# Peptides against a protein of PDB entry 4BOS: the designs that were tried, part 1

All scores and structures are predictions.

Target 1, 163 residues: chain A of PDB entry 4BOS
Amino acid sequence: PVLTRTVVPADNSCLFTSVYYVVEGGVLNPACAPEMRRLIAQIVASDPDFYSEAILGKTNQEYCDWIKRDDTWGGAIEISILSKFYQCEICVVDTQTVRIDRFGEDAGYTKRVLLIYDGIHYDPLQRNFPDPDTPPLTIFSSNDDIVLVQALELADEARRRRQ
Target 2, 163 residues: chain A of PDB entry 4BOS as posed
Amino acid sequence: PVLTRTVVPADNSALFTSVYYVVEGGVLNPACAPEMRRLIAQIVASDPDFYSEAILGKTNQEYCDWIKRDDTWGGAIEISILSKFYQCEICVVDTQTVRIDRFGEDAGYTKRVLLIYDGIHYDPLQRNFPDPDTPPLTIFSSNDDIVLVQALELADEARRRRQ
Structure headers, positions and changes below count from the first letter of each chain, unless a header shows other numbers.
Peptide ipSAE is a variant of ipSAE made for these designs: the mean of its two directions, with the distance scale d0 fixed at 1.0 Angstrom where the peptide's residues are scored. Compare it only between designs on the same protein; published cut-offs may not carry over.
The geometry check fails a fold that doesn't show the stated peptide or that is severely misdrawn somewhere.

## One batch from the design tools (peptide; made by RFdiffusion4, then SolubleMPNN)

Design b1_p8_1_s1 (from b1_p8_1 with P1R M4F)
Fold by OpenDDE base, seed 1:
Order: C-alpha cells, then sequence, then structure tokens
Structure b1_p8_1_s1 (fold): chain B 163 residues (1-163), chain A 8 residues (1-8)
C-alpha cells in the first residue's frame, strides 16, 4: 500500500475541502466549504466562554463573520473543531518542518485522517492498494502508526522537491 | 491569520 496525495483546488477553502474528502471516505467536493464554514461559526458561537477573544484573536461574533467569508483561510481552530465534530483524530503533516501535528489525540478517538500542509495549502492523503478493485482508504485506525511514518516520508519527499 | 497555527 502507498500513501498518496490528492491535490484539491487552491481556492482559499482547501482545508475544508481536504477535511471533507478524508472524513467522507474520499469524496472530492469543492463546494462543501460554505456549509463547513457555517458549521464552524455555529460551533464557535455556541461556546463563547471557550472561544473567547484570547483564543480567537477577535470577538466571538467577529470571528464567526470572518470565517464565513469565502476568502478566509481555516487553520488550527477549524481543524480542532472539525476533529471534535467528526469524532476523529486529524493529523496534519507539514512539509516545511516534516512534523505531524495531531488534533484530537487526547480525545480517545479510534479513527484518524491525514492532511498534508505546505504553509499555503492543504491536501488530503489516502492509502492506495495494489488491488485495483479496492478503493483508496482515507480513514485509518488511530493505532496505525505506519500511516504516520508514510506521511512523514511523503512530506520529506515533497520538501526535497520544493513541492 | 496563517492557514496553520499551533493548537491552543
Amino acid sequence: as target 1 above (163 residues)
Amino acid sequence: RPPFAPPP
């Protein structure tokens, strides 16, 4: 099995598209972002005690309005929220640092999904199988450490290619 | 804001 990258559009919503891709089992839907942005805003608005200015860098209301714009980029806050919403660990491998940041790792989820990030773009990762009749896998066991090793290898190769 | 920031 080989871990591969699916390039999604660089349209400011690549994080949302990438998350949707992996949590839905490999469904590429670039139109998913507006609803996911609204979901983020809804969750942020629902817990102003936690999602304070200290966390958001702006007022709760301002953040909700900001993230719903179609040209704003999601980040760690969104990944954290989506991890909780989809009840899975979201692992982001960074090609610049060749590190994996694991979101939701302390929540006890049994599943993990993987994204690759290069500083300006997110893409989803999937495992391809030798059997052509076996579809790629995007949802892994949270105990699958091999996929994390493969993600690091993929990121290192991407870094070498300045990809 | 950057597309990726450290977790809170």
Scores: peptide ipSAE 0.069, ipTM 0.818, DockQ to the pose 0.086
Fold by OpenDDE base, seed 2:
Structure b1_p8_1_s1 (fold): chain B 163 residues (1-163), chain A 8 residues (1-8)
Amino acid sequence: as target 1 above (163 residues)
Amino acid sequence: RPPFAPPP
């Protein structure tokens, strides 16, 4: 088994496309972004006490309007929200730093998904199997630390290619 | 806004 990267479009919505890809078992749908943006806005709007201006960096209403734009970038806040919504750990391996940030790691989720980030773009990761009849895996056990090692290997190789 | 930032 090998961990591989699927390059998604760089259309300002790569985070949402990447998350959708992994949580839906490997479905590439760049058109998912508007609904995912609305989902996040809905969640944020539903809890203004938690999603305060201190957390959002802007008022709750301003954030909701902002995230629903088709040209705004998702980040840690959006990943955290999506982790909670999909009830899975979202692991982001950074090719610039060769480190993994684990979102939802304290929530006790049994599942994890992986993204690879290069500072300006997100892509999803999947495990490919030697058996051609076995489809790629995008949802892993939260106990599968080998996949994290493989993700770091991918990130390190990507970093080497850029030097 | 950067595409990634530390958790709040």
Scores: peptide ipSAE 0.071, ipTM 0.817, DockQ to the pose 0.121
Fold by OpenDDE base, seed 5:
Structure b1_p8_1_s1 (fold): chain B 163 residues (1-163), chain A 8 residues (1-8)
Amino acid sequence: as target 1 above (163 residues)
Amino acid sequence: RPPFAPPP
């Protein structure tokens, strides 16, 4: 079994496309972003006490309008929200730092998904199997630390390619 | 806003 990267379009919505890919079991749909942006906006709008200016860096309403634009980038806030929504840990391996940031790690989720981030782009990760008839896996056990090791290996290799 | 940041 090998952890591999599926390159999604660099269209400002790569985070959403990547999250959608992994939580849906490997479905690549670059057109998923608008709905996911609206989902996030809805969640944020529903709790202005929590999603305050201190968290958002802008007013709740401003954020909602901003995130729904098709050219704005998702980041940690959006990942945190999506982690809660999909009830899974979202692990982001950074190729620049070779570290993994776990979103939702303290929530007790049984599932985890993985993204790879290079500072300007998100891609989804998947586990490929030797058996060609076995489809790639994108949803892992939150206890599967092997996949995290593999993700770090991917990041390290990516960094070495650029160094 | 940065495209990535540590978990809040």
Scores: peptide ipSAE 0.072, ipTM 0.819, DockQ to the pose 0.052
Fold by OpenDDE base, seed 3:
Structure b1_p8_1_s1 (fold): chain B 163 residues (1-163), chain A 8 residues (1-8)
Amino acid sequence: as target 1 above (163 residues)
Amino acid sequence: RPPFAPPP
């Protein structure tokens, strides 16, 4: 089995598209972003004490309005929220640094999903199997450290290609 | 705002 990426559109909503892809088992739907943004805004609005101005960098209301725009980028805050919502680790491998940042790693989730990030774009990762009749896997065991090694290999190869 | 920031 090999870990590969599925390139999603670079339409400012690649994070949301990528997360949706992996948590739904490999469903590519670029039109999912508006709903995903609304979901995040709803969660943030529901807990203004936790999602404070200190965390958001803006007022709770301002953030909710901002994240629902179709041209705003998601980052660590949004990934953290989605990790909690979907009850899984979200692991992001960075091709610029060849590092993996784990979101939700201390929550005790049994599942993890993986994204690859190059500084300006997110893509989802999937495991392809030798048997063509076995569909790609996007949801991994949180004990599967091999997938993390494979993600680092992908990142390292991507970095080398850019040099 | 950057598209990605490291976790706290």
Scores: peptide ipSAE 0.072, ipTM 0.816, DockQ to the pose 0.118

Design b1_p8_1_s2 (from b1_p8_1, 3 letters changed)
Fold by OpenDDE base, seed 3:
Structure b1_p8_1_s2 (fold): chain B 163 residues (1-163), chain A 8 residues (1-8)
Amino acid sequence: as target 1 above (163 residues)
Amino acid sequence: GPAFAPPP
């Protein structure tokens, strides 16, 4: 089995498209972003004590209005929120640093999903199997360390190609 | 580009 990258559109919503892809088992839907943005805004609005200005960098209301725009970018805050919502660890491998940042690793989730990030774009990762009748896997065990090694290999290869 | 990225 090999870990591969599915390139999603380089629009302003690549993070949301990528997360949707992996948590839904490999469904590519670039039109999913508006709903996901609304979901995040709803979660943030529901807990202004936790999602404070200190966390958001802007007021709770300002953030909610901002994230619902179709041209704003998601990042660590949004990943953390989506990790909690989907009850899975979200692992982001960075092709610039060749490191993995884990979100939700301390929550005790049994599942993890993986994204690859190059500083300006997110893509989803999937495991392909030799058996053509076995569909690609996007949701892994949180104990699967092999997938993390494979993700680092992909990142290192990408980094070397850009140097 | 993305204003907020995963922390290093």
Scores: peptide ipSAE 0.056, ipTM 0.773, DockQ to the pose 0.126
Fold by OpenDDE base, seed 1:
Structure b1_p8_1_s2 (fold): chain B 163 residues (1-163), chain A 8 residues (1-8)
Amino acid sequence: as target 1 above (163 residues)
Amino acid sequence: GPAFAPPP
């Protein structure tokens, strides 16, 4: 088994496309972003006490309007929200630092999904199997630490290619 | 928690 990267379009919505891909079991849908952006805005708007200016860097209303634009980038706030919404840990391996950030790690989720991030783009990760008839896996056990090791290896290889 | 984001 090998962990591989599926390159999604660099259309400003790569985070949403990548998350959708992994949580839906490997479904590539570049058109998923508008609905996901609306979902984020809805959740942010629902809790202005938590999603304050201090957290958002702008007013709650301004953030909701901003994230719904088709050219704005999702980040840690969106990942945190989507982790909670989909009830899974979202692990992001950074190719610049070769580090993994785990979102939702303290929530007790039994599942984890993985993204790879290079500072300007998100892509989903999947495990491919030697049997061609066995479909790739995108949803892992939260106890599967091997996949994290593989993600770090993949990130390190990507880093070496750029330098 | 972790905090990182893509470029604006």
Scores: peptide ipSAE 0.053, ipTM 0.786, DockQ to the pose 0.066
Fold by OpenDDE base, seed 4:
Structure b1_p8_1_s2 (fold): chain B 163 residues (1-163), chain A 8 residues (1-8)
Amino acid sequence: as target 1 above (163 residues)
Amino acid sequence: GPAFAPPP
């Protein structure tokens, strides 16, 4: 089994597309972003005490309006929210640092999904199997540390290619 | 930028 990267469009919504891809078992849907943005805004608006200006960098209302734009980028806030919403760890391997940041790691989720991040773009990761009739796997056990090693290998390879 | 990156 090999961990591979699926390149999604760089259309300002790559994070949403990537998350949707992995949590839905490998469904590429670049049109998923508008509803996911609305979901984020709804969750942010629902808890102004937590999602304060200190967390958001802007007022709660301003952030909600901002994230619903089709040209704004999601980030750590969105990943945290989506991890909680989908009840899974979201592990992001960074090609610049060759590190994995785990979101939701303290929540006790049994499942994890993986993204690869280069500083300006997110892509989903999947495990491919030698049998072509076996579909790629995007949802892993939270105990599967091998997939994390493989993700680091991919990130390291990507970093070397850019140098 | 930092706003779009996972926290270290």
Scores: peptide ipSAE 0.056, ipTM 0.777, DockQ to the pose 0.054
Fold by OpenDDE base, seed 5:
Structure b1_p8_1_s2 (fold): chain B 163 residues (1-163), chain A 8 residues (1-8)
Amino acid sequence: as target 1 above (163 residues)
Amino acid sequence: GPAFAPPP
């Protein structure tokens, strides 16, 4: 079993495509972003007290309009929201720092998914198996620290390639 | 690019 990266399009919506891929068990759908953007906007709009200007960097309404644009980038706020929505830990391994940022780690979720991030682009990670009849795994136990080690190894290798 | 930071 090997942890591998699936390269998704660099179309401003790579975060959403990547999250969708892993939470849906390995379904690549570059057209999923509009719905996910609307979902995030809906969640943000539902709690203006929490999702304040201080948190969003803009008014609640401005953020909702902004995130629904097809050319705006998702980040930590969106990942946090998606973690809550899908009830899973979202682990992002950064190839620039070779670190994993865990979103939802204190929520008690039993599942985790993994993304790889280079400062601009997000891609999903999956575990491939030797048996070709066994489909790749994208949803892991939140106790599976081996997959985190493997993710760090991927990031370290990526960093070394760039040096 | 996207704003990225670890959770608080």
Scores: peptide ipSAE 0.059, ipTM 0.787, DockQ to the pose 0.113

Design b1_p8_1_s3 (from b1_p8_1, 4 letters changed)
Fold by OpenDDE base, seed 2:
Structure b1_p8_1_s3 (fold): chain B 163 residues (1-163), chain A 8 residues (1-8)
Amino acid sequence: as target 1 above (163 residues)
Amino acid sequence: RPAFAPPA
């Protein structure tokens, strides 16, 4: 079994497309972004006490309007929200630093998904199996640390390719 | 570009 990268469009919504891909078991749907943006805005709007200006960097309402735009970028806040919504750890391997940030790691989730990030783009990761009839895996056990090692290897290779 | 920072 090998961990591989699926390149999604660089259309300002790559984070949402990537998250959707992994949490839905490998479904590539670039058109998912508007609904995911709305989902995030809905969650944020539902809890203005938690999602305060201190957290969002802008008022709750301003954030909701902002994130629903089709040209705004998702980041750590959105990943945290999506981790909580999908009840899974979202692990992001950064090709610039060759390190993994684990969102939701303290929530006790039993599942994890993986993204690869280069500073301006997110892509999803999946595990391919030797048996061609076995579909790729995108949802891993939170105890599967081998997949994290493999993600770091991918990041290292990507970094070397840029040098 | 997307902001990549620790969870808030």
Scores: peptide ipSAE 0.063, ipTM 0.809, DockQ to the pose 0.118
Fold by OpenDDE base, seed 3:
Structure b1_p8_1_s3 (fold): chain B 163 residues (1-163), chain A 8 residues (1-8)
Amino acid sequence: as target 1 above (163 residues)
Amino acid sequence: RPAFAPPA
């Protein structure tokens, strides 16, 4: 089994497309972003005490309006929210630092998904199997530390290619 | 780059 990336469109919604891909088992839907943006806005609006201005960098209302724009970028805040919503760890491997940021790691989730990030773009990761009849896996056990090692290997290789 | 990129 090998861990690979699926390159999604380099539009302003690559994070949402990537998350949707992995949590839905490998479904590429570049049109999923508007609804995911609305979902995040709904969650944020529902808890203004938790999603405070200090966390958002803007008022709750301003954030909700901002994230629903089609040209705004998602990041750590959105990943954290989506981790909670989908009840899984979202692990992001950074090709610039060769480090993994784990979101939801303290929540006790049994599942994890993986993204690869290069500073300006997110892509989803998947495990491919030697049996051609076995579809790629995007949802892993939270105990599967091998997939994290493989993600680091991918990131390190990507980093070397850019040097 | 993303405004709220994950911390390194």
Scores: peptide ipSAE 0.057, ipTM 0.793, DockQ to the pose 0.126
Fold by OpenDDE base, seed 5:
Structure b1_p8_1_s3 (fold): chain B 163 residues (1-163), chain A 8 residues (1-8)
Amino acid sequence: as target 1 above (163 residues)
Amino acid sequence: RPAFAPPA
């Protein structure tokens, strides 16, 4: 079994496409972003006390309008929200630093999904199996540390290709 | 560019 990267379009919505891919078990849907953007805006709007200007960098209303645009990029705030919504850890391996940032790690989730990030683009990760009849796995146990090691190996290889 | 940082 090997961890592999599925390259999704660089269309400003790569984070949403990547998250959708892994939480849905490997479904590539580049058209999923508008609904996910609306979901995030709805969650943010529902709790203006927590999602304050200090957290968002803009007013609650301004953020909601901003994130629903088709050309704005999601980041840590959106990942945190999606982690909570899907009730899973979202582990992001960074190819620039060869580090993994785990979102939702303190929530006690039993599942984790993995993304790979290069500073400007997100892609989903999946585990492929030798048996071609066994479909790729995108949802892992939060106790599966082997997949994190494999993600670091992927990131290290990617970094070596660029440097 | 999107902000990337671990949760607080």
Scores: peptide ipSAE 0.062, ipTM 0.806, DockQ to the pose 0.112
Fold by OpenDDE base, seed 4:
Structure b1_p8_1_s3 (fold): chain B 163 residues (1-163), chain A 8 residues (1-8)
Amino acid sequence: as target 1 above (163 residues)
Amino acid sequence: RPAFAPPA
């Protein structure tokens, strides 16, 4: 089995597209972003005590309006929220540092999904199988550390290509 | 670019 990257459009919504892809089992839907942005805004608005200006960098209401724009980029806040919403770890391998950031790792989730990030773009990762009739896997056991090793290898290869 | 640091 090989871990591979599916390149999604660089349309300002790559994070949402990537998360949707992995949590839905490999469904590429670039049109998913508007609804996911609304989901983020809904969750942020629901807990202004936690999602304060200190966390958001702007008022709760301002953030909600901002994230619903079609040209604003999601980041760590969105990943954290989506991890909780989908009840899974979201592991992001960074090609700039060749490190993995695990979101939701303390929540006790049994499943994890993987993204690859280069500082300005997110893509989803999937495990491909030799049997062409076996669909790629995007949802892994949170105990599957092999996939994390493979993600690091993939990130390292990507970093080398940019050098 | 997107913020990558986890929320405080």
Scores: peptide ipSAE 0.062, ipTM 0.808, DockQ to the pose 0.116

Design b1_p8_1_s4 (from b1_p8_1, 3 letters changed)
Fold by OpenDDE base, seed 5:
Parts: structure tokens; C-alpha cells; sequence
Structure b1_p8_1_s4 (fold): chain B 163 residues (1-163), chain A 8 residues (1-8)
């Protein structure tokens, strides 16, 4: 089994496409972003006390309008929201720092998904199997630390390629 | 650009 990267379009919505890919078991749909953005906006709008200007960097309403634009980039806030919504850890391996940031790690989720991030782009990660009839796996046990090691190895290799 | 996650 090998952890591999599926390159998704760099169309400002790579985070949403990547998250959708992994939580849906490996479905690549670049057109999923608008609905994902609306989902996030809905969640944010539902709790203005928590999703305050201090957290969002803008008013709740301004954020909702902003995130629904097709050219705005998601980040940690959006990942944390999506983690909570999908009830899974979202683990982001950063190729620049060779570290994994785990979102939802304290929530007690039993599942985790993995993204790879280079500072300006997100891609989903998947585990491929030798048997061609066995589909790639995108949803892992939150106890599967091997996949995290593999992700770090992948990031380290990516870093070395850029040096 | 996407914001990186804060360190754990």
C-alpha cells in the first residue's frame, strides 16, 4: 500500500475539491466547491457568537459573502468547520514545514482524511493497493498513525524535490 | 492564499 497524491485543479477551490474527494471516498468533482462554500457559510451564519469577527477577521456576514465567492481561498477556518461537519479529523501535511496539522484531533472522531498542502494549494491523499481491483482508500482510522508517517514521507520527498 | 493551521 502506497500513499499517493491526486492533483486537483488550482482553481481557487482546491481545498474544497480536496476535502470533498477524501470524504466521499475518492470522488473528484471540481464542481463541488460552490455547495461546499455555501455549507461553510451556512454553518458560520448559524453561530455568530462563536464565529465572531475576531475569529473570522471580518464580520460574520462579510465572511459568509466572502467565502461564497468562487475566487476566495479556504484555509484553517474552513478546514476546522468541515472537520466538524463531516465528523472526521482532517490532517493536513505541509510540504514546506514537513509537519501535519490535525483538525478535529480533540473531538474524538474515529476517522481521518488527509490533505497535502504547499502553502498555496491543497491536494487530497489516498492509499493505493497492489490489487488493481481494490479501490484507493481515502478515509482512515484516526488510530492509523502509519498513514501519517507515510504522509510525512511524502511531504519530505516533495520538499527535497524543491531544494 | 490559504491560511496554514496553527501549530498544535
Amino acid sequence: as target 1 above (163 residues)
Amino acid sequence: RPAAAPPP
Scores: peptide ipSAE 0.071, ipTM 0.822, DockQ to the pose 0.110
Fold by OpenDDE base, seed 4:
Structure b1_p8_1_s4 (fold): chain B 163 residues (1-163), chain A 8 residues (1-8)
Amino acid sequence: as target 1 above (163 residues)
Amino acid sequence: RPAAAPPP
C-alpha cells in the first residue's frame, strides 16, 4: 500500500475541502466549504472566552464574519476546531519543513486523518491498495505510525522536487 | 496564506 495525494482546487477553501475529503472517507466535494465555514463561526461564537482576540487576532465577531467569507483561508484554528468536531487527530505534514503537526494528539482519539501542506495550500492524503476493488483509505488508526512515516517520505520527495 | 502552527 502507498500513501498518495489528491490535489484539490486552490480556491481559498482547500483546507475545508481537504478535511471534508478525509473525514468522509474520500469524498471530493469542493462545495462543502460554505457549511464548514458556518460551522467554524458557530463554534467560535459559542465560546468567546476561549476564542478571544488574543487567540483569533481579531474580535470574536470579526473572526466569525471573516471566516464565513468565501475568499478567506482556514488555518490552525480551523484544524483544531475540526479535529475536535470530528473527534479525530488531524495530522498535517509540511513539505517545506518535512515535519508533522498533530492536532488533537492529546485528546485520546482513536482515529487520525492526514493532510499535506506546502505553506499556501492543503491537500488530503489517502492510502491506495493493490486491489482495485478496495477503495482508498483516508481514516487511520491513531496507532498507525507507519502512515506518518509514509507521509514524511511523501513530503520529503515533494521538497526535493521543488529544490 | 494558510497557517499550520502546532497546537498550543
Scores: peptide ipSAE 0.078, ipTM 0.837, DockQ to the pose 0.113
Fold by OpenDDE base, seed 3:
Structure b1_p8_1_s4 (fold): chain B 163 residues (1-163), chain A 8 residues (1-8)
Amino acid sequence: as target 1 above (163 residues)
Amino acid sequence: RPAAAPPP
């Protein structure tokens, strides 16, 4: 089995497309972003005490209006929210630093999904199997340390190619 | 470009 990258469109919504891909088991839907943006805004609006200006960098209302725009970019805040919503770890391997940042690691989730990030783009990762009749896997056990090693290998190779 | 995803 090998971990591979699926390149999603380099539009303003690559994070949302990538998350949707992995949590839905490998469904590529570039049109998923508007609904995911609304979902995040709904969650943020529902808990203004937790999602404060200190967390958001802007007022709760301003953030909700901002994230629903089709040209704004998600980051750590959005990943954290989506991790909680989908009840899984979201592991982001960074090709610039060759490190994995794990979101939701302290929540006790049994599942994890993986994204690869290069500073300007997010893509989803999946495990391919030698049997062509076995579909790629995007949802892994949170105890699967091998997938993290494989993700680091992908990141290291990407970094070396850019240097 | 997208915001970085630093450790929580």
Scores: peptide ipSAE 0.077, ipTM 0.831, DockQ to the pose 0.119
Fold by OpenDDE base, seed 1:
Structure b1_p8_1_s4 (fold): chain B 163 residues (1-163), chain A 8 residues (1-8)
Amino acid sequence: as target 1 above (163 residues)
Amino acid sequence: RPAAAPPP
């Protein structure tokens, strides 16, 4: 089995497209972002005590309006929220640092999904199988540490290609 | 560009 990257459009909504892809089992839907942005805004608005200016860098209302724009970029806040919403660990492998940041790792989720991040773009990761009739896997066991090793290998290879 | 993931 090989872990591979599916390149999604660089349309300012790559994070949302990538998350949707992995949590839905490998469904590419570039039109998913508007609804996901609304979901983020709804969750942020629902808890102004937690999602404070200190966390958001702007007022709760300003952030909600900002994230709903079609040209703004999602990041760690969105990943954290989506991890909670989809009840899975979201692992982001960074090609610049060759490290994995695990969101939701302390929540007790049984499943994990993986994204690859290069500083300006998110893409989803999937495991391909030798049997062509076996579809790629995007949802892994939270105990599957092999997939994390494979993700680091992908990140290291990507880094070498840039250097 | 997207915000980077925070350190663990």
Scores: peptide ipSAE 0.076, ipTM 0.830, DockQ to the pose 0.114

Design b1_p8_2_s1 (from b1_p8_2, 4 letters changed)
Fold by OpenDDE base, seed 2:
Structure b1_p8_2_s1 (fold): chain B 163 residues (1-163), chain A 8 residues (1-8)
Amino acid sequence: as target 1 above (163 residues)
Amino acid sequence: GLTGSFPP
């Protein structure tokens, strides 16, 4: 099996598109972003004690208004929220550093999904199988550490391509 | 656009 990258549109919602892709088993839907933004805002608004200004860097209300804009980019906070919502570990391999940041790793989730990040763009990762009749896999076991190695390999290759 | 923070 080979881990591959699916390039999603390089718009300001690539994080949401990428997360949606992997958690839904490989469904590319760039139109998912507005609803995912609203979902995040709803979650944040529902728990102002946890999602405080200290966490958000802005007031709860300001954040909710901000994240619902169609031109704002998500980051670690949004990934953390989505990890919890979808009950899966979200692993982000960074092509700039060739490192993996694991979100939700302490939550005890049995599932893991992977994104690749280059500093300004997110793409989803999937495992392709030799059998053409076997669809790509986007949801992995949280014990599947080989997929993390493969992700690092992809990141390293991407880094070399930029050099 | 405006960006969120990454990595944490």
Scores: peptide ipSAE 0.040, ipTM 0.720, DockQ to the pose 0.196
Fold by OpenDDE base, seed 5:
Structure b1_p8_2_s1 (fold): chain B 163 residues (1-163), chain A 8 residues (1-8)
Amino acid sequence: as target 1 above (163 residues)
Amino acid sequence: GLTGSFPP
């Protein structure tokens, strides 16, 4: 079994495409972004007390309008929201730092998904199997720390290639 | 709290 990266389009919506890919078991659909953005906006709009201007950096309404644009980039807020929505840890390995940031790690989720981030682009990660009839795995146990090690190795290799 | 950028 090998952890591999699936390159998704760099179209400003790579975060949403990547999250959709992993939570749906490996379905690449760049057209999913608008609905993903709307989902986040809906969640944010539903709780203006929590999703305050202090958290969002703009008013709740302004954020909702902003995130629904097709050219705005998601970040930690969006990942946190999606983690909560999909009830899974979202683990992001950064190729620049070779570190993993875990979102939803304290929520008690039993599942985790993995993304790889290079500072400007997100891609999904998947585990491939030697048996061609065994489909790649994108949803892991939150106890599967081996996949985190593999992600770090993948990121480290990526960093080495950039040196 | 939540942060608007990645990485946090």
Scores: peptide ipSAE 0.043, ipTM 0.741, DockQ to the pose 0.072
Fold by OpenDDE base, seed 4:
Order: structure tokens, then sequence, then C-alpha cells
Structure b1_p8_2_s1 (fold): chain B 163 residues (1-163), chain A 8 residues (1-8)
């Protein structure tokens, strides 16, 4: 089995599309972004004490209005929120640094999903199997550190191709 | 721009 990348559209919502892809078991749906943006805004609005200006970089209300726009980009804040919502680790491998940042690693989740990030774009990762009748796997055990090694290898290969 | 920074 090999870890591979599914390229999603660069339409300002690649993070949401990528997260949706992996948490739903490999469903590519670029139209999922509006609902996910609204979900995030709802979560943020529900806890203004935690999601303060210090965390958001803007007021709670300003963030909620901003994230619901179709042309604004998600980042670490949104990943953290989605990790909590879906109750899984979200592991992001960076092709520029060949590092993995793990969101939700201290929450005790049993599942992890993986994204690949190049500084401006997110894509989902999946494990492909030799048997064509076995669908790709996007949800891994949080104990599966082999997949993290494979993600680093994939990122390193991507980095070398850009140099 | 992105909401928040990456990496955090």
Amino acid sequence: as target 1 above (163 residues)
Amino acid sequence: GLTGSFPP
C-alpha cells in the first residue's frame, strides 16, 4: 500500500474540501465548503470566551462574517476547530519544511487523517491498496505512525521536485 | 489571507 495525494481545486476552499474528503472516507465534494464555513462560524460564535480576539486575530463576530465568505482561506484555526468537531487528529505535512503538524494530538482521539500543505494549498492524502476492489483509506489509527513516515516521504519527494 | 497562521 502507498500513500497518495488527491489534488483538489484551488478555489479558496481547498482546506475545507480536503478535510471533508478525508473525514468522509474519500468523498471529493468541492461544494461542501459553504456548509463547513457555516459550521465553523457557528462553533466560533457559540464560545466567544474561548474564541476571543486574541485567538482569532479579530473579533468573534468579524471572524464569523469573514469565514463565511467564499473567498477567504482557512488555516490553523479552522483545522483546530474541525479536529475537535470530527473528533480526530488532523495531521498536516508541509512540503516546504518536510514537517508534520498534528492537530488534536493531545485529545486522545483514536483516528487520524492527513493533509498535505505547500504554503498556499491543501490536498488530502489517502492510502491506496493493490486490490482495485479495496477503496482507498483516508481514516487511520492514531497509532499508525507508518502513515506519518509515508507522508514525510511524499512531502520530501514533492520538495525535491520543486528544487 | 489565511485565517490564523500555519504552522501554529
Scores: peptide ipSAE 0.043, ipTM 0.736, DockQ to the pose 0.132; fails the geometry check
Fold by OpenDDE base, seed 3:
Structure b1_p8_2_s1 (fold): chain B 163 residues (1-163), chain A 8 residues (1-8)
Amino acid sequence: as target 1 above (163 residues)
Amino acid sequence: GLTGSFPP
């Protein structure tokens, strides 16, 4: 089995497309972004005490309007929200630093999904199997440390190609 | 805030 990258469109919504891909088991749908943005806005609006200006960097209402635009980017806050919503760890491997940031790691989730980030783009990761009749896996056990090693290897290779 | 940026 090998961990591979599926390149999604380099639009302003690659984070949402990538998350949707992995949590839905490998469904590529670039049109999913508006709904994903609305989902995040709904969650944020529902808890203004937690999602404060200190967390959002803007008022709750301003954030909700902002994130629903088709040209704004999500980051750590959005990943954290999506991790909680989908009840899984979201692990992001960074090709610039060859590091993995784990979101939801303290929540006790049994599942994890993986993204790869290069500073300006997110892509989903999947495990391919030698049996062609076995579909790629995008949802892993949170105890699967091998997939994290493979993600680091993938990131390190990407970094070396840029150097 | 961290919105729009990665890593945190």
Scores: peptide ipSAE 0.042, ipTM 0.732, DockQ to the pose 0.123

